# Ledger of designs, part 147: peptides against a protein of PDB entry 3NZW

Target 1, 212 residues: chain A of PDB entry 3NZW
Amino acid sequence: TTTLAFRFQGGIIVAVDSRATAGNWVASQTVKKVIEINPFLLGTMAGGAADCQFWETWLGSQCRLHELREKERISVAAASKILSNLVYQYKGAGLSMGTMICGYTRKEGPTIYYVDSDGTRLKGDIFCVGSGQTFAYGVLDSNYKWDLSVEDALYLGKRSILAAAHRDAYSGGSVNLYHVTEDGWIYHGNHDVGELFWKVKEEEGSFNNVIG
Target 2, 222 residues: chain B of PDB entry 3NZW
Amino acid sequence: QFNPYGDNGGTILGIAGEDFAVLAGDTRNITDYSINSRYEPKVFDCGDNIVMSANGFAADGDALVKRFKNSVKWYHFDHNDKKLSINSAARNIQHLLYGKRFFPYYVHTIIAGLDEDGKGAVYSFDPVGSYEREQCRAGGAAASLIMPFLDNQVNFKNQYEPGTNGKVKKPLKYLSVEEVIKLVRDSFTSATERHIQVGDGLEILIVTKDGVRKEFYELKRD

## One batch from the design tools (peptide; made by RFdiffusion4, then SolubleMPNN)

Design b2_p20_8_s2 (from b2_p20_8, 10 letters changed)
Fold by OpenDDE base, seed 5:
Structure b2_p20_8_s2 (fold): chain B 212 residues (1-212), chain C 222 residues (1-222), chain A 20 residues (1-20)
Amino acid sequence: as target 1 above (212 residues)
Amino acid sequence: as target 2 above (222 residues)
Amino acid sequence: SKEIEELLKKAKEARGPWEL
């Protein structure tokens, strides 16, 4: 898996691959590694598919309960804390989760929290999570700036996942791309890695280690 | 070394059509190299136009299917005989599987039915309850032999329009029930030739708006 | 729990838990 999220002047970009594996077996190329918790809040998935899918879905229910009780949307801080507290209760039990909770509230603005099954909870501007994270960071860190246009930021997110999909055997399939703004998240499509690779190679003159 | 699990072999396969879905399984039950039964059905009609199979350790599979069938009964009781939707069934099965997260059912689970729009639906589960809706899925002993074939024949992977120099993919389209049944039969016939844990018989459950029908075909008994 | 998970992974990759 490779997931990433970063804040910039235009909000948050979230990009993820879609491969699942069981050892050397490619279990799926079409897994949805982003959960749409509500129109303003996303969760990303890395690690155990069941652990992430089950508990992030549970988190969605908790967020909805918050809205019903408090008559306002849950904060990104509170949502991430709920998940963090949960995984902490299971510490040592063998959960495998690397997640980012990304969203927008009027109080917080665009916000990203990293939460993992070790009990780590971090607020930050840039995270890459998964087996391909280092490959994604290589591209993302080299090109990131706060003042990116929305177009450039979307491309950078997509391009960083593509780099990871190219080098990490456990990442691939497609890139799912999101832009989070004050008006909520916007889905920017599913981009097949096979097609995207050749397009990017041609347009950038990159990936010269591969002969077309 | 403590091993609470057996492996009873077998293979299952689900394919979703436009207005139907198919879930098929061989009828061989085996332990190691010994055939326990040549006819032990592993695909079940669970009611509400949902068919289910949990392939792997048969004791775990049977337990899971029984629990799900009970869940369907309780759902009817609690919701004035409302039909359980396939997506709700998938969520229920996730909870059944994940409820044993730290001592999992050793099974690959597939369900098939129709979604709320009347479209064919196949959901597959890992042993601990992650699930995905797909057009097709093979599970069990010969899954690694069959799944690549399904990628090619159902999802048209690596197929291109002639004369386009590989630039235009073959467009996705639904298969007819006859085409799907043919693919299922070919899949199991080929798997039987190459895997000792697959054979004897093939049972196919076909789900349509009119209900569930069953078909049976003989496989090699070697 | 970890031991069982490892057994599941080793027994059959196609039947193991999915990893993201």
Scores: peptide ipSAE 0.354, ipTM 0.787, DockQ to the pose 0.369; fails the geometry check
Fold by OpenDDE base, seed 3:
Parts: sequence; C-alpha cells; structure tokens
Structure b2_p20_8_s2 (fold): chain B 212 residues (1-212), chain C 222 residues (1-222), chain A 20 residues (1-20)
Amino acid sequence: as target 1 above (212 residues)
Amino acid sequence: as target 2 above (222 residues)
Amino acid sequence: SKEIEELLKKAKEARGPWEL
C-alpha cells in the first residue's frame, strides 16, 4: 500500500493506490483505501484491510453520532482522537492500522492527522503511509511547495503514488485522487497505473529505466 | 503442532451481470487426498434473494452461513419483514467475521444478489471481514487458477481492439446469463483437470428479480 | 492471534487476510 496526504495553499490532496495482497498473491487491484466519513472528512487505509475497514467505518458512525448530539460537524482533531483512543485500547492485541484522517472544519481549516495502531497520533502537513511510503516521499518531498496550484498539487499526488506503484510490489492497481477544500472533498477519479505509467513516461520523458 | 483448522478444498465463483448474479461452487468435499463427499453443496439460498458461500474449512463455513441465515431472520423480526439489501447483508457478514477477528473463520466468503437498483452484485470477504463489491471473484482451492481467467474473460484484461496496435482496450460490457454460465462451466472444467480438490459436480445459483434458480452439471469424478 | 494469522497466511495465500 501507498497512501499520501498533504496540505497546500489550495487545501488538501489525498492520493492512494488500490492493491490488496495476501502474501505474494494479488488479492485485488480495485480496493477502496479511502473512506468518505462525511462530505468534509476522509480516512485512509494501510495495514490490515479488515482492521482499517471495520474501525474506520465505526469511526464514521461515531462522527455521525457527534453531529446528531452536538448539532455540528465533528472536528478533525476529535475524530482522529476517537480512533486513536480506540486503537490504544487494543494495543498489543495485533491490530494493524496506518491511517490518515483528513478534513476541513471552519475552526481548524484544512487538517491532517496520522493515526496508527501503535497509538501514535500526529498532526502534520505531509504524510506518506504504507509499504511504498519512502518511494512516494522521494517524489513528493522533491517537488512539494505550499504555493502549488490545484492542478500541480493533484498531479504531484498522483505522480508520487505512481512512483511508489512502480517500485513497491505491494502497491499498484490504480490511483484514487481527492481534493479537500472548504466546500468538502472532491473525487478526482480512478487512474489505472498501467495507463498512467505510459502517459507520464511519454509526457515527462521519465522512467527511463524502462525500455519501451 | 495444534492446528484448529481443516481444509475441505473446493472452489467457488461469483459473477455479476447487468440484471442478474451467479454464485457457483463445486460439490466435492475433501480432506487431504480423501474425498469425503462427491455431493456436498456449499452455495446456499439465504432468503431475500441473497446467495452465499463460505469456502475453506467446511465446519467454519457452515457455522458462518447458519449465523447469517439467523441474522436474516432476526432482521425480519426487528424491521417488520423488510427485505435485507445486499449491501446491508455484506455489512452484517463483516460483523460476523470480524467478531472472530482473533480466532477467524477459515473461509473465503462470497455473496451474490441484486443491488437496490436491480443490478447484479457480488461481494467477497477475507477471513476477518474486509469486503469489496466486484464484477467477479473466485475463491477456494483453485482460485489462483480461475481468477486470472476471469480477469481476462469478464473484465477483458489484456484484451485490445483488433487493428489498434494494442492502443485501444476492449470495452467493458455486461455478459449475458448464457455467456456467464459458459464461463463458469469452462472455469470449473479447467480447474478440475488441474486441481485434485475440485470436481464431481458443479452447482450454480442464478439470482434474478424473479428469484433464485439452480443448475447442476457433472464434473470429472477422478 | 498472531499465531493463527500466520497459520492462515502460510496455509493458502489466496485464503489469507488481505493486507493494504
């Protein structure tokens, strides 16, 4: 898996691959590694598919309960804290989760929290999470600027996942791309890695290690 | 070394069409090299136009299917006989599987039916309850043999339009029920030739708006 | 739990838990 999220002048970019594996077996190339918790809040999945899917769905229910009780959307800080507290209760039980909670509230603005099954909870501007994270960071860190245009930021997110999909055997399938703004998240499509690779290679003159 | 799990072999296959879905399974039940039964159905009509199979360790599969059938019954009691939707069924099965997260059911689960728009739906589950809606899925002993075939024949992977020099992919389209049945039969016939845990009989459950239909075909009995 | 998960992974890759 490779997931990433970063803040920039235009909000948040979230990009993820779609491969699931069981050992050396490619179980799926079409897994949704982003949960749409509400129109302003996303969760990303890395680690155990069932652990992430089950508990992030549960988180969605908790966020909805908060909205019903408090008559306002839950903050990104509070949502991430709920998940963090939960996984901490299961510490040592064998949960495997590397998640990012990304969203917008009027109080916080665009916000990203990293939460993992070790109990780590971090607020930050840039995170890459998964087996391919180092490959994604290599591209993302080299090209990241706060002042990126929305178009350039979307491309950078997509391109960073592509780099990871190319080098990490456990990442691939497609890139799912999101842009989060004050108006909520916008889905920017599913991009097949095979088609995307050749397109990017042709347009950039990159990936010269591949002859074709 | 203590092993709480057995492996009863077999293979299952789900394919979603436009207005139908198919869930098929062989009827062989085996332990190691010994055939326990040549006709042990593993695909079940669970009511509400939902068919289910949990392939792997048969004891776990049977337990899971029974629990789900009970869940359907309770759902009707609690919701004035409301039909359980396929997506709600998938969520319910996730909870059944994940409820045993630390001592999982040793099964690959597939359900098939129609979504709320009347479109064919197939959901597949890992042993601990992750799930995905797909157009097709193979599970069980010969899944590694069949799944690549389904990728090619259902999802048209690595197929290109003639005369395009490999630049234009074959467009996705729904298959007819006849085409799906043929693919299922070809898949199981081929799997039977190459895998000792697959054979004897093939039971196919076809879900349409009119209900569940069953078809049976003989497989090699070697 | 870990022991059972490892057993599941080793038994048949196609029947193991999915990892992301």
Scores: peptide ipSAE 0.357, ipTM 0.794, DockQ to the pose 0.370; fails the geometry check
Fold by OpenDDE base, seed 4:
Structure b2_p20_8_s2 (fold): chain B 212 residues (1-212), chain C 222 residues (1-222), chain A 20 residues (1-20)
Amino acid sequence: as target 1 above (212 residues)
Amino acid sequence: as target 2 above (222 residues)
Amino acid sequence: SKEIEELLKKAKEARGPWEL
């Protein structure tokens, strides 16, 4: 898996691959590694598929309960804390989760929290999570600027996942791309890695390690 | 060391059509190299136009299917005989699987039916309860042999329009029930030739708006 | 739990828990 999220002047970009594996077996190329918790809040998935899918779905229910009780949307801080508290209760039980909770509230603005099954909870501006994270960071860090246009930011997110999909055997399938603003998240499509690779190679003159 | 799990082999296959879905399984039950039964059905009609198979360790599979069937009964009781939707069934099965997160059912689960729009639906589960709706899925012993074939023949992977120099993919389209049944039969006959845990018989459950139909075909008895 | 999961993976990769 490779997931990333970063803050920039235009909000948040979230980009993820779609491969699931079972050892050397490619279990799926079409897994949704982003849960749409509500129109303003996203969760990303890395690690155990069932652990992430089950508990982030549960988190969605908790966020809805908060909205019903408090008559306001849950904060990104509170949503991430609910998940963090839950995984902490299971510490040592063998849960495998590397998640990002990304959202936009009026109070917080665009916000990203990293939450993992080790009990780590971090607020930050840039995270790459998964087996391909180092490959994604290599591209993202070298091109990241706060002042990126929305178009450039979307491309950078997509391009960083593509780099990881190219080098990480456990990442691939497609890139799912999101832009989060004050008005909520916008889905920017599913980009097949096979097609995207050749397009990017041609347009950039990159990936010169692959000939033909 | 005590191993709580067995492996009873077999293979299952689900394919969704436009207004139908199929779930097929061989009828061989095996332990190691010994055939326990040549006719032990592993695909079940669970009611509400939902068919289910949990392939792997048969004891775990049977337990899971029974629990799901009971869940369907309770759903009817609690909701005035409301039909359980396939998406709700998938969520329910996730909870059944994940409820044993620390001692999982040793099974690959597939369900098939129609969604609320009347379109064919196939859901696949890992042993711990992650699930995905897919157009097709092979599970069990010969899944690694069949799944690439399904990628090519159902999802048209690596197929291109002639004369486009590989630039235009073959368009996705639904297959007819006859085409799907042919693919299923070809998949299982091929798998039987290369995998000792697959054979004897093939049972296909076809779900349409009119209900569940069953078809049976002989496989090699080697 | 970890031991059981590893057992599942070793027994059959295609039937093991999916990893992202």
Scores: peptide ipSAE 0.361, ipTM 0.797, DockQ to the pose 0.368; fails the geometry check
Fold by OpenDDE base, seed 2:
Structure b2_p20_8_s2 (fold): chain B 212 residues (1-212), chain C 222 residues (1-222), chain A 20 residues (1-20)
Amino acid sequence: as target 1 above (212 residues)
Amino acid sequence: as target 2 above (222 residues)
Amino acid sequence: SKEIEELLKKAKEARGPWEL
């Protein structure tokens, strides 16, 4: 898996691959590694598929309950804390989760929290999470600027996942791309890695280690 | 070291069509190299136009299917005999599986039916309850043999339009029920030839708006 | 629990949990 999220002047970019594996077996190429918790809040998935799906879905329910009780959307901080507290209760039980809770509230603005099954909870501007994270960081860190245009930021997110998909055997399938703004998240499509690779290679003159 | 899990072999396969879905399984039940039964059905009509199979350790599979069937009954009781939707069934099964997260059902579960729009639906589950709706899925012993075939024949992976020099992918299209049944039969026939844990018989459950139809075909018994 | 997890790890290719 490779997931990433970063803050920039235009909000948050979230990009993820779609491969699931069971050992050396590619279990799926089409897994949705982003949960749309609400129109303003996303969760990303890395680690155990069931752990992530189950608990992030549960988180979604908790977020909805908060909204109903408090008559306001839950903060990204609070949502991430709920998840963090939950996984901490299971610490040592063997949960495997590396998640980013990404969202926008009026109070917080665009916000990213990293939460993992070790109980780590970090607020930050840039995170790459998963087996391909180092590959994604290589591209992302090299090109990241706060002042990126929305278009450039979207491309950078997509391109970083592509780099990881190219180098990490456990990442691939497609890139799912999101832009989170003050008006909520916008889905920017599913991009097949195979097609995207050749397109990017041609347009950039990159990936010269692969001869077409 | 104590192993609480057995492996009863077998293979299952689900394919969603436009207005139908198919879930198929062989009828061989095996332990190690011994055939326990040549006809042990593992694909079940669970009511509400939902068919289910949980392939792997048969005891776990049977338990899971039984629990799901009970869940269907309870759903009817609690909701004035409302039909359980396939997506709700999938969520329910996730909870059943994940409820045993630390001592999982040792099974690969597939369900098939129609979604609320009347479109074919196949959901597959890992042992601990992750799930995905897919156009097709193979599970069990010969899944590694069949799934690549399905990728090619259902999802048209690695197929290109003639005369395009490999630039234009073959467009996705739904297969007819006859085409799907043929693919299922070919898949299991081929799997039987190459895998000792697959054989004896093939049971296919076809879900349409009119209900569940069953078909049976003989496989090799060697 | 640990033993079961080890079994699942060994069986990843056939019956193991999906990993992302």
Scores: peptide ipSAE 0.368, ipTM 0.798, DockQ to the pose 0.338; fails the geometry check

Design b2_p20_8_s3 (from b2_p20_8, 12 letters changed)
Fold by OpenDDE base, seed 5:
Structure b2_p20_8_s3 (fold): chain B 212 residues (1-212), chain C 222 residues (1-222), chain A 20 residues (1-20)
Amino acid sequence: as target 1 above (212 residues)
Amino acid sequence: as target 2 above (222 residues)
Amino acid sequence: DAEIAELEAAAREAAGPWYL
């Protein structure tokens, strides 16, 4: 898996691959590694598919309950804390989760929290999570600027996942791309890695380690 | 370390059509290299036009299917005989599986039915309850032999339009029930030839708006 | 981050549950 999220002047970009594996077996190329918790809040999935899917869905229910009780959308901080507290209760039980909770509230603005199954909860501007994270960081860190245009930011997110999909055997399938703004998240499509790779190679003159 | 799990082999396969879905399984039950039964059905009609199979350790599979069937009954009691939707069934099965997260059911679960729009639906589950809706899925012993074939023949992977120099992918389209049944039969016939844990019989459950139809075909008994 | 990578590495040897 390779997931990433970063804040920039235009909000948040979230990009993820779609491969699931069971050992050396490619279990799926079409997994949705972004859970749309609500129109303003996203969760990303890395690690155990069931752990992430189950608990982030549960988180969605908790967020909805918050909205019903408090008559206000839950903050990204609070949502991430709920998840963090939950996984901490299971510490040592063998949960495998690396998640980013990404969202926009009026109070917080665009916000990203990293939460993992060790109970780590970090607020930050840039995270890459998964077996391909280092490959994604290599591209993302080299090109990241706060002042990126929305177009450039979307491309950078997509391009970073593509780099990871190229080098990490456990990442691939497609890139799912999101832009989070004050008005909520916007889905920017599913980009097949096979097609995207050749397109990017041609347009950039990159990936010269591959002859074609 | 004590291994509480057995492996009863077998293979299952789900394919969704436009207005139907198919879930098929062989009828061989095996332990190690010994055939326990040549006819032990592992695909079940669970009511509400939902068919289910949980392949791997048969004791776990049977337990899971029974629990789900009970869940369907309770759903009817609680919701004035409302039909359980396939997506709700999938969510329920996730909870059944994940409820044993730390002592999982050793099974690959597939369900098939129609979604609320009347479209064919196949959901697959890992042992701990992650699930995905897909057009096709193979599970069990010969899944690794069948799944690539399904990728090619159902999802048209690595197929291109003639004369396009590999630039235009073959468009996705739904298969007819006859085409799907043919693919299922070919899949299991091929799997039987290459895997000792697959054979004897093939049971196919076809879900349509008119209900569940069952077909049976002989497989090699070797 | 490092733990997820290790868990994924360990999972690479284990057939069964899906890993992302």
Scores: peptide ipSAE 0.430, ipTM 0.789, DockQ to the pose 0.287; fails the geometry check
Fold by OpenDDE base, seed 3:
Structure b2_p20_8_s3 (fold): chain B 212 residues (1-212), chain C 222 residues (1-222), chain A 20 residues (1-20)
Amino acid sequence: as target 1 above (212 residues)
Amino acid sequence: as target 2 above (222 residues)
Amino acid sequence: DAEIAELEAAAREAAGPWYL
């Protein structure tokens, strides 16, 4: 898996691959590694597929309960804290989760929290999570600027996942891309890695280690 | 060292069509290299136009299917005989599987039916309850032999329009029920030739708006 | 986290649960 999220002047970019594996077996190339918790809040998935799906879906229910009780959307801080508290209760039980809770509230603005099954909870501007994270960071860190245009930021997210898909055997399939603003998240499509690779190679003159 | 799990072999296959879905399984049940039964059905009609199979350790599979069937009954009692939708069934099965997260059912689960729009639906599950809706899925012993074939023949992977020099992919289209049945039969006959844990018989459950139909075909008994 | 990557790699050796 490779997931990433970063803040910039235009909000948040979230990009993820879609491969699932069971050993050396490619179990799926089409897994949705982003959960749409509400129109303003996303969760990303890395690690055990069942652990992530189950508990992030549960988190969605908790977020809805908060909205019903408090008559306002849950904060990104509170949503991430609920998940963090839950996984901490299971510490040592063998959960495998690396998640980013990404969203926008009027109070917080665009916000990203990293939460993992070790009980770590971090607020930050840039995270890459999964087996391909180092490959994604290599591209992302080299090109990241706060002042990126929305178009450039979307491309950078997509391009960073592509780099990871190219080098990490456990990442691939497609890139799912999101842009989060004060008006909510916008889905920017599913980009097949096979097609995307050749397109990017041609347009950039990159990936010269591969002969076309 | 005590191993609570067995492996009863077999293979299952789901394919979604436009207005139908198919879930098929062989009828061979084995332990190690011994055939326990040449006709042990592993694909079940669970009511509400939902068919289910949990392939792997048969004791776990049977237990899971029984629990799901019971869940369907309780759903009717609690919701004035409301039909359980396929997506709600998938969520329920996730909870059944994940409820044993630390002592999992040793099975690959597939369900098939129609979604709320009347379109064919196939959902596949890992042993601990992750799930995905797909157009096709193979599970069990010969899944590694069949799944690449399904990728090619259902999802048209690596197929291109003739004369385009590989630049235009073959367009996706739904398969007819006859095409799907042929594909299922070809898959299982081929798997039987190459895998000792697959054979004897093929049972196919076809779900349409009119209900569940069953078809049976002989496989090699070697 | 590198630990998640290692856990994913270790879990991948068990042909059963799906890992992301």
Scores: peptide ipSAE 0.393, ipTM 0.799, DockQ to the pose 0.296; fails the geometry check
Fold by OpenDDE base, seed 4:
Parts: C-alpha cells; sequence; structure tokens
Structure b2_p20_8_s3 (fold): chain B 212 residues (1-212), chain C 222 residues (1-222), chain A 20 residues (1-20)
C-alpha cells in the first residue's frame, strides 16, 4: 500500500493506490483505500484490510452519532481521537492499521491526523503511509510547496503514488485521488497505473529505466 | 504444533452479469491427499435471492453459512419480513467474520445476488472480513489458476481493439448467462486438470429476479 | 509509519488475510 495526504494553500490532497496482497498473491487491484466518512471527512487505509475497513466503517458510524447528538459535524480532531482511543484499547492484540483522517471543519480548517494501531496520533501537514511510503516521500518532498496550485497539487499526489507503485511491489492497480476543500471532498477519479505510467513517461521524459 | 484448521480444498467462482449473478463450486471434498466426498455441495441458497459459499476449512465454512442463514431469519423477524439486500448481507457477513478476528474462520467467502437496482452482484471476503464488490472472483485451491483467466475473459484485461496498436482497450460489456456458464465450465474443467483438490462435480447457482436456479455438470473424477 | 510497513510485510506472509 501507498497512501498520502498533504495540506497546501488549496486544501488537502489525498491519493492512494488500490492493490491488496496476500503474500506474493495480488488479491485485488481495485480496493477502495479511502472511506468517505461524510462529505467533509475522509479516512485512508493501510495495513490489514479487514482491520481498516471494519474500524473505519465503525468510525463513520460514531461520527454520524456525534452529528445526531450534537447537531454539528464532528471535528477532525475528535474523529481521529475516537479511532485512536479504540485502537489503543486493542494495543498488543495484533491490529494492523495505518490511517489518515483528513477533513475540513469551520473550526479547524483543513486538517490531517495520522493514526496507527500502535496508538500513535499525529497532526501534520504531510504524511505518506504504507509499504511504499518512502518512495512517495521521495517525490512528494522534492516537489512540495505550500503555494502549489490545485492542479499541481493533484498531479503531485498522483505522481507520488505512481512512483511508489513503480518501485513497491505491494502497491499498484490504480490511483484514487481526492481534493478536500471547505465545500467538502471532491473525487478526482480512478487512474490506472499502467495507463498513467506511460502517459507520465511520455509527457515528463521520466522513468527512463523502462525502455518500453 | 497443534493446528486447529483443516483444508478441504475445492474451488469456488462468482461472476456478476447485468441482471443475474452466478456462484459456482466444485463438489470435491478432500483432506490431504484423500477424497472424502465426490459430492459435497458448498454453494448454498440462503434465501432472499442470496447465494453463498465459504471455501477452505469445511467445518468453518459450514458454521459461517449456518450463522448467516440464521441472521437472515432474524432479519425477517426484526424487520417485518423485509428482504435482506445483498449489500446488507455483505456487511452482516463482515461482522460475522470479524467477530472472530483473533481466531478467524479459515475460509474465502463469496456471495452472489442482485443489488437493489436488479444488477448482478458478487462480494468477496477475506478470512477476517474485508470485502469488496467485484464483477468476478475465484476462491479456493485453484483460485490462482482461474482468477487471471477471469481478469482476461470477464474484465477483458490485456485485450485491445485490433488495429489500434494497443492504444484502445476492448470495451467492457456484460456477458450473457450462456457466456458466463461457458466460462465457469471452462474454468473448472481446466482447473481440474491441474489441481488435485478440484474435480468430481460442478454445481452452479444462477440468481435472477425470478429466483435461484441450479445446474450440475460432471467433472473429472480422478 | 515504518513499523506499519514492516507489520504489513510480516502479515502478508500469513496466508489468508488481505493486506493493503
Amino acid sequence: as target 1 above (212 residues)
Amino acid sequence: as target 2 above (222 residues)
Amino acid sequence: DAEIAELEAAAREAAGPWYL
């Protein structure tokens, strides 16, 4: 898996691959590694597919209950804390989760929290999570700046996942791309890695280690 | 070292059509190198136009299917005989599987039916309850042999329009029930030739708006 | 982060469950 999220002047970019594996077997190339909790809140998935899918879906239910009780959308801080508290209760039980809770509230603005199964909860501007994270960071860190245009930021997110998909055997399939704004998240499509690779190679003159 | 799990072999396969879905399984049950049964059905009609198979350790599979059937019954009691939708069934099965997260059911589960729009639906589960809706999925012993074939023949992977120099993919289209049945039969006959845990018989359950139909075909009895 | 990647790698060797 390779997931990433970063804040910039235009909000948040979230980009994820779609490969699931069972050992050397590619179990799926089409897994949705982003849960749409509400129109303003996303969760990303890395680690055990069932752990992430089950508990992030549960988180969605808790967030909805909050909205019903408080008549206000849950904050990103509170949503991430609910998940963090839950996984901490299971600490040592063998859950495998690396998640980013990304969203927008009027109170917080664009916000990203990293939450993992070790009980770590971090607020930050840039996270890459998964087996391909270092490959994604290599591209992302080299090109990131706060003042990116929305177009450039979307491309950078997509391009960083592509780099990871190229080098990490456990990442691939497609790139699912999101832009989170004050008006909520916007889905920017599913981009097949194979097609995207050749397009990027041609347009950039990159990936010269592959002759074609 | 104690191993609480067995492996009873077999293979299952689901394919979704436009207005139908198919779930198929061989009828061979084995332990190690011994055939326990040449006819042990592993694909079940669970009611509400939902068919289910949990392939791997048969004891776990049977337990899971029984629990799901019971869940369907209780759903009717609690919701005034409302039909359980396939997506709700998938969520329920996730909870059944994940409820044993730390001692999982040793099975690959596939369900098939129609979604609320009447479109064919196939859901696949890992042993701990992650699930995905797909157009096709193979599970069990010969899944590694069949799944790439399904990628090519159902999802048209690596197929291109002739004369386009590989630039235009073959367009996705739904397959007819006859085409799907043919693919299922070809999949199982080929798998039987190369895998000792697959054979004897093929049972196919076809779900349509009119209900569940069963078909049976002989496989190699080696 | 790195620990999750390693846990994923180790868990992938366990036959059955899907890992992301």
Scores: peptide ipSAE 0.399, ipTM 0.798, DockQ to the pose 0.285; fails the geometry check
Fold by OpenDDE base, seed 1:
Structure b2_p20_8_s3 (fold): chain B 212 residues (1-212), chain C 222 residues (1-222), chain A 20 residues (1-20)
Amino acid sequence: as target 1 above (212 residues)
Amino acid sequence: as target 2 above (222 residues)
Amino acid sequence: DAEIAELEAAAREAAGPWYL
């Protein structure tokens, strides 16, 4: 898996691959590694597919309950804390989760929290999570600027996942891309890595280690 | 050390069409190298136009299917005989599986039916309850042999339009029920030739708006 | 991060569950 999220002047970019594996077996190339918790809040999935899918869905229910009780959308801080508290209760039980909770509230603005099954909860501007994270960081860190345009930021997110998909055997399939703003998240499509790779190679003159 | 799990082999296969879905499984039940049964059905009509199979350790599979069937009954009781949708069924099965997260059902689960728009639907589950809706899925012993074939023949992976120098992918299209049945039969006959845990018989459940139809075909019995 | 990667690797070795 490779997931990433970063804050910039235009909000948050979230990009993820879509491969699932069982050992050396590619179980799926089309897994949805982003849960749409509400129109303003996303969760990303890395680690155990069932652990992430089950508990992030549960998180969605908790967030909805908060909204119903408090008559206000849950904060990104509170949502991430709920998940963090939950996984911490299971510490040592064998949950495998590396998640990012990404969202926008009026109080917080664009916000990203990293939450993992070890009980780590971190607020930050840039996170890459998964087996391909180092490859994604290589591209993301080298090109990141706060002042990126939305278009450039979207491309950078997509391009970083592509780099990881190229180098990490456990990442691939497609890139799912999101832009989070004050008005909510916007889905920016599913980009097949097989097609995207050749397009990017041609347009950038990159990936010269691969002969077409 | 005691191993609570067995492996009864077998293979299952689901394919969604435009207005139908198919779930197929062989009827061989095996332990190690010994055939326990040549006809032990593992694909079940669960009601509400939902068919289900949980392949791997048969005891776990049967238990899971039974629990799901009971869930369907309770759903009808609680909701005035409302039909359980395939997506709701998938969520229910996730909870059944994840409820045993730390002592999982040793199975690969596939369900098939029609979605609320009348389109064919196949959902697959890992042993602990992650699930995905897909156009096709193979599970069980010969899944590694069949799934790449399905990628090629159902999803048209690595197929290109002739004369385009590999630049134009073969367009996705739904297969007819006849085409799907042929693919299923070819898949299982091929798998039977190469895998000792697959054979004897093939049972195919076809889900349409008119209900569930069953077909049976002989496989190699060696 | 490293632990997640290790867990993913360990889980991948265990036949059955899907890992991301």
Scores: peptide ipSAE 0.409, ipTM 0.784, DockQ to the pose 0.288; fails the geometry check

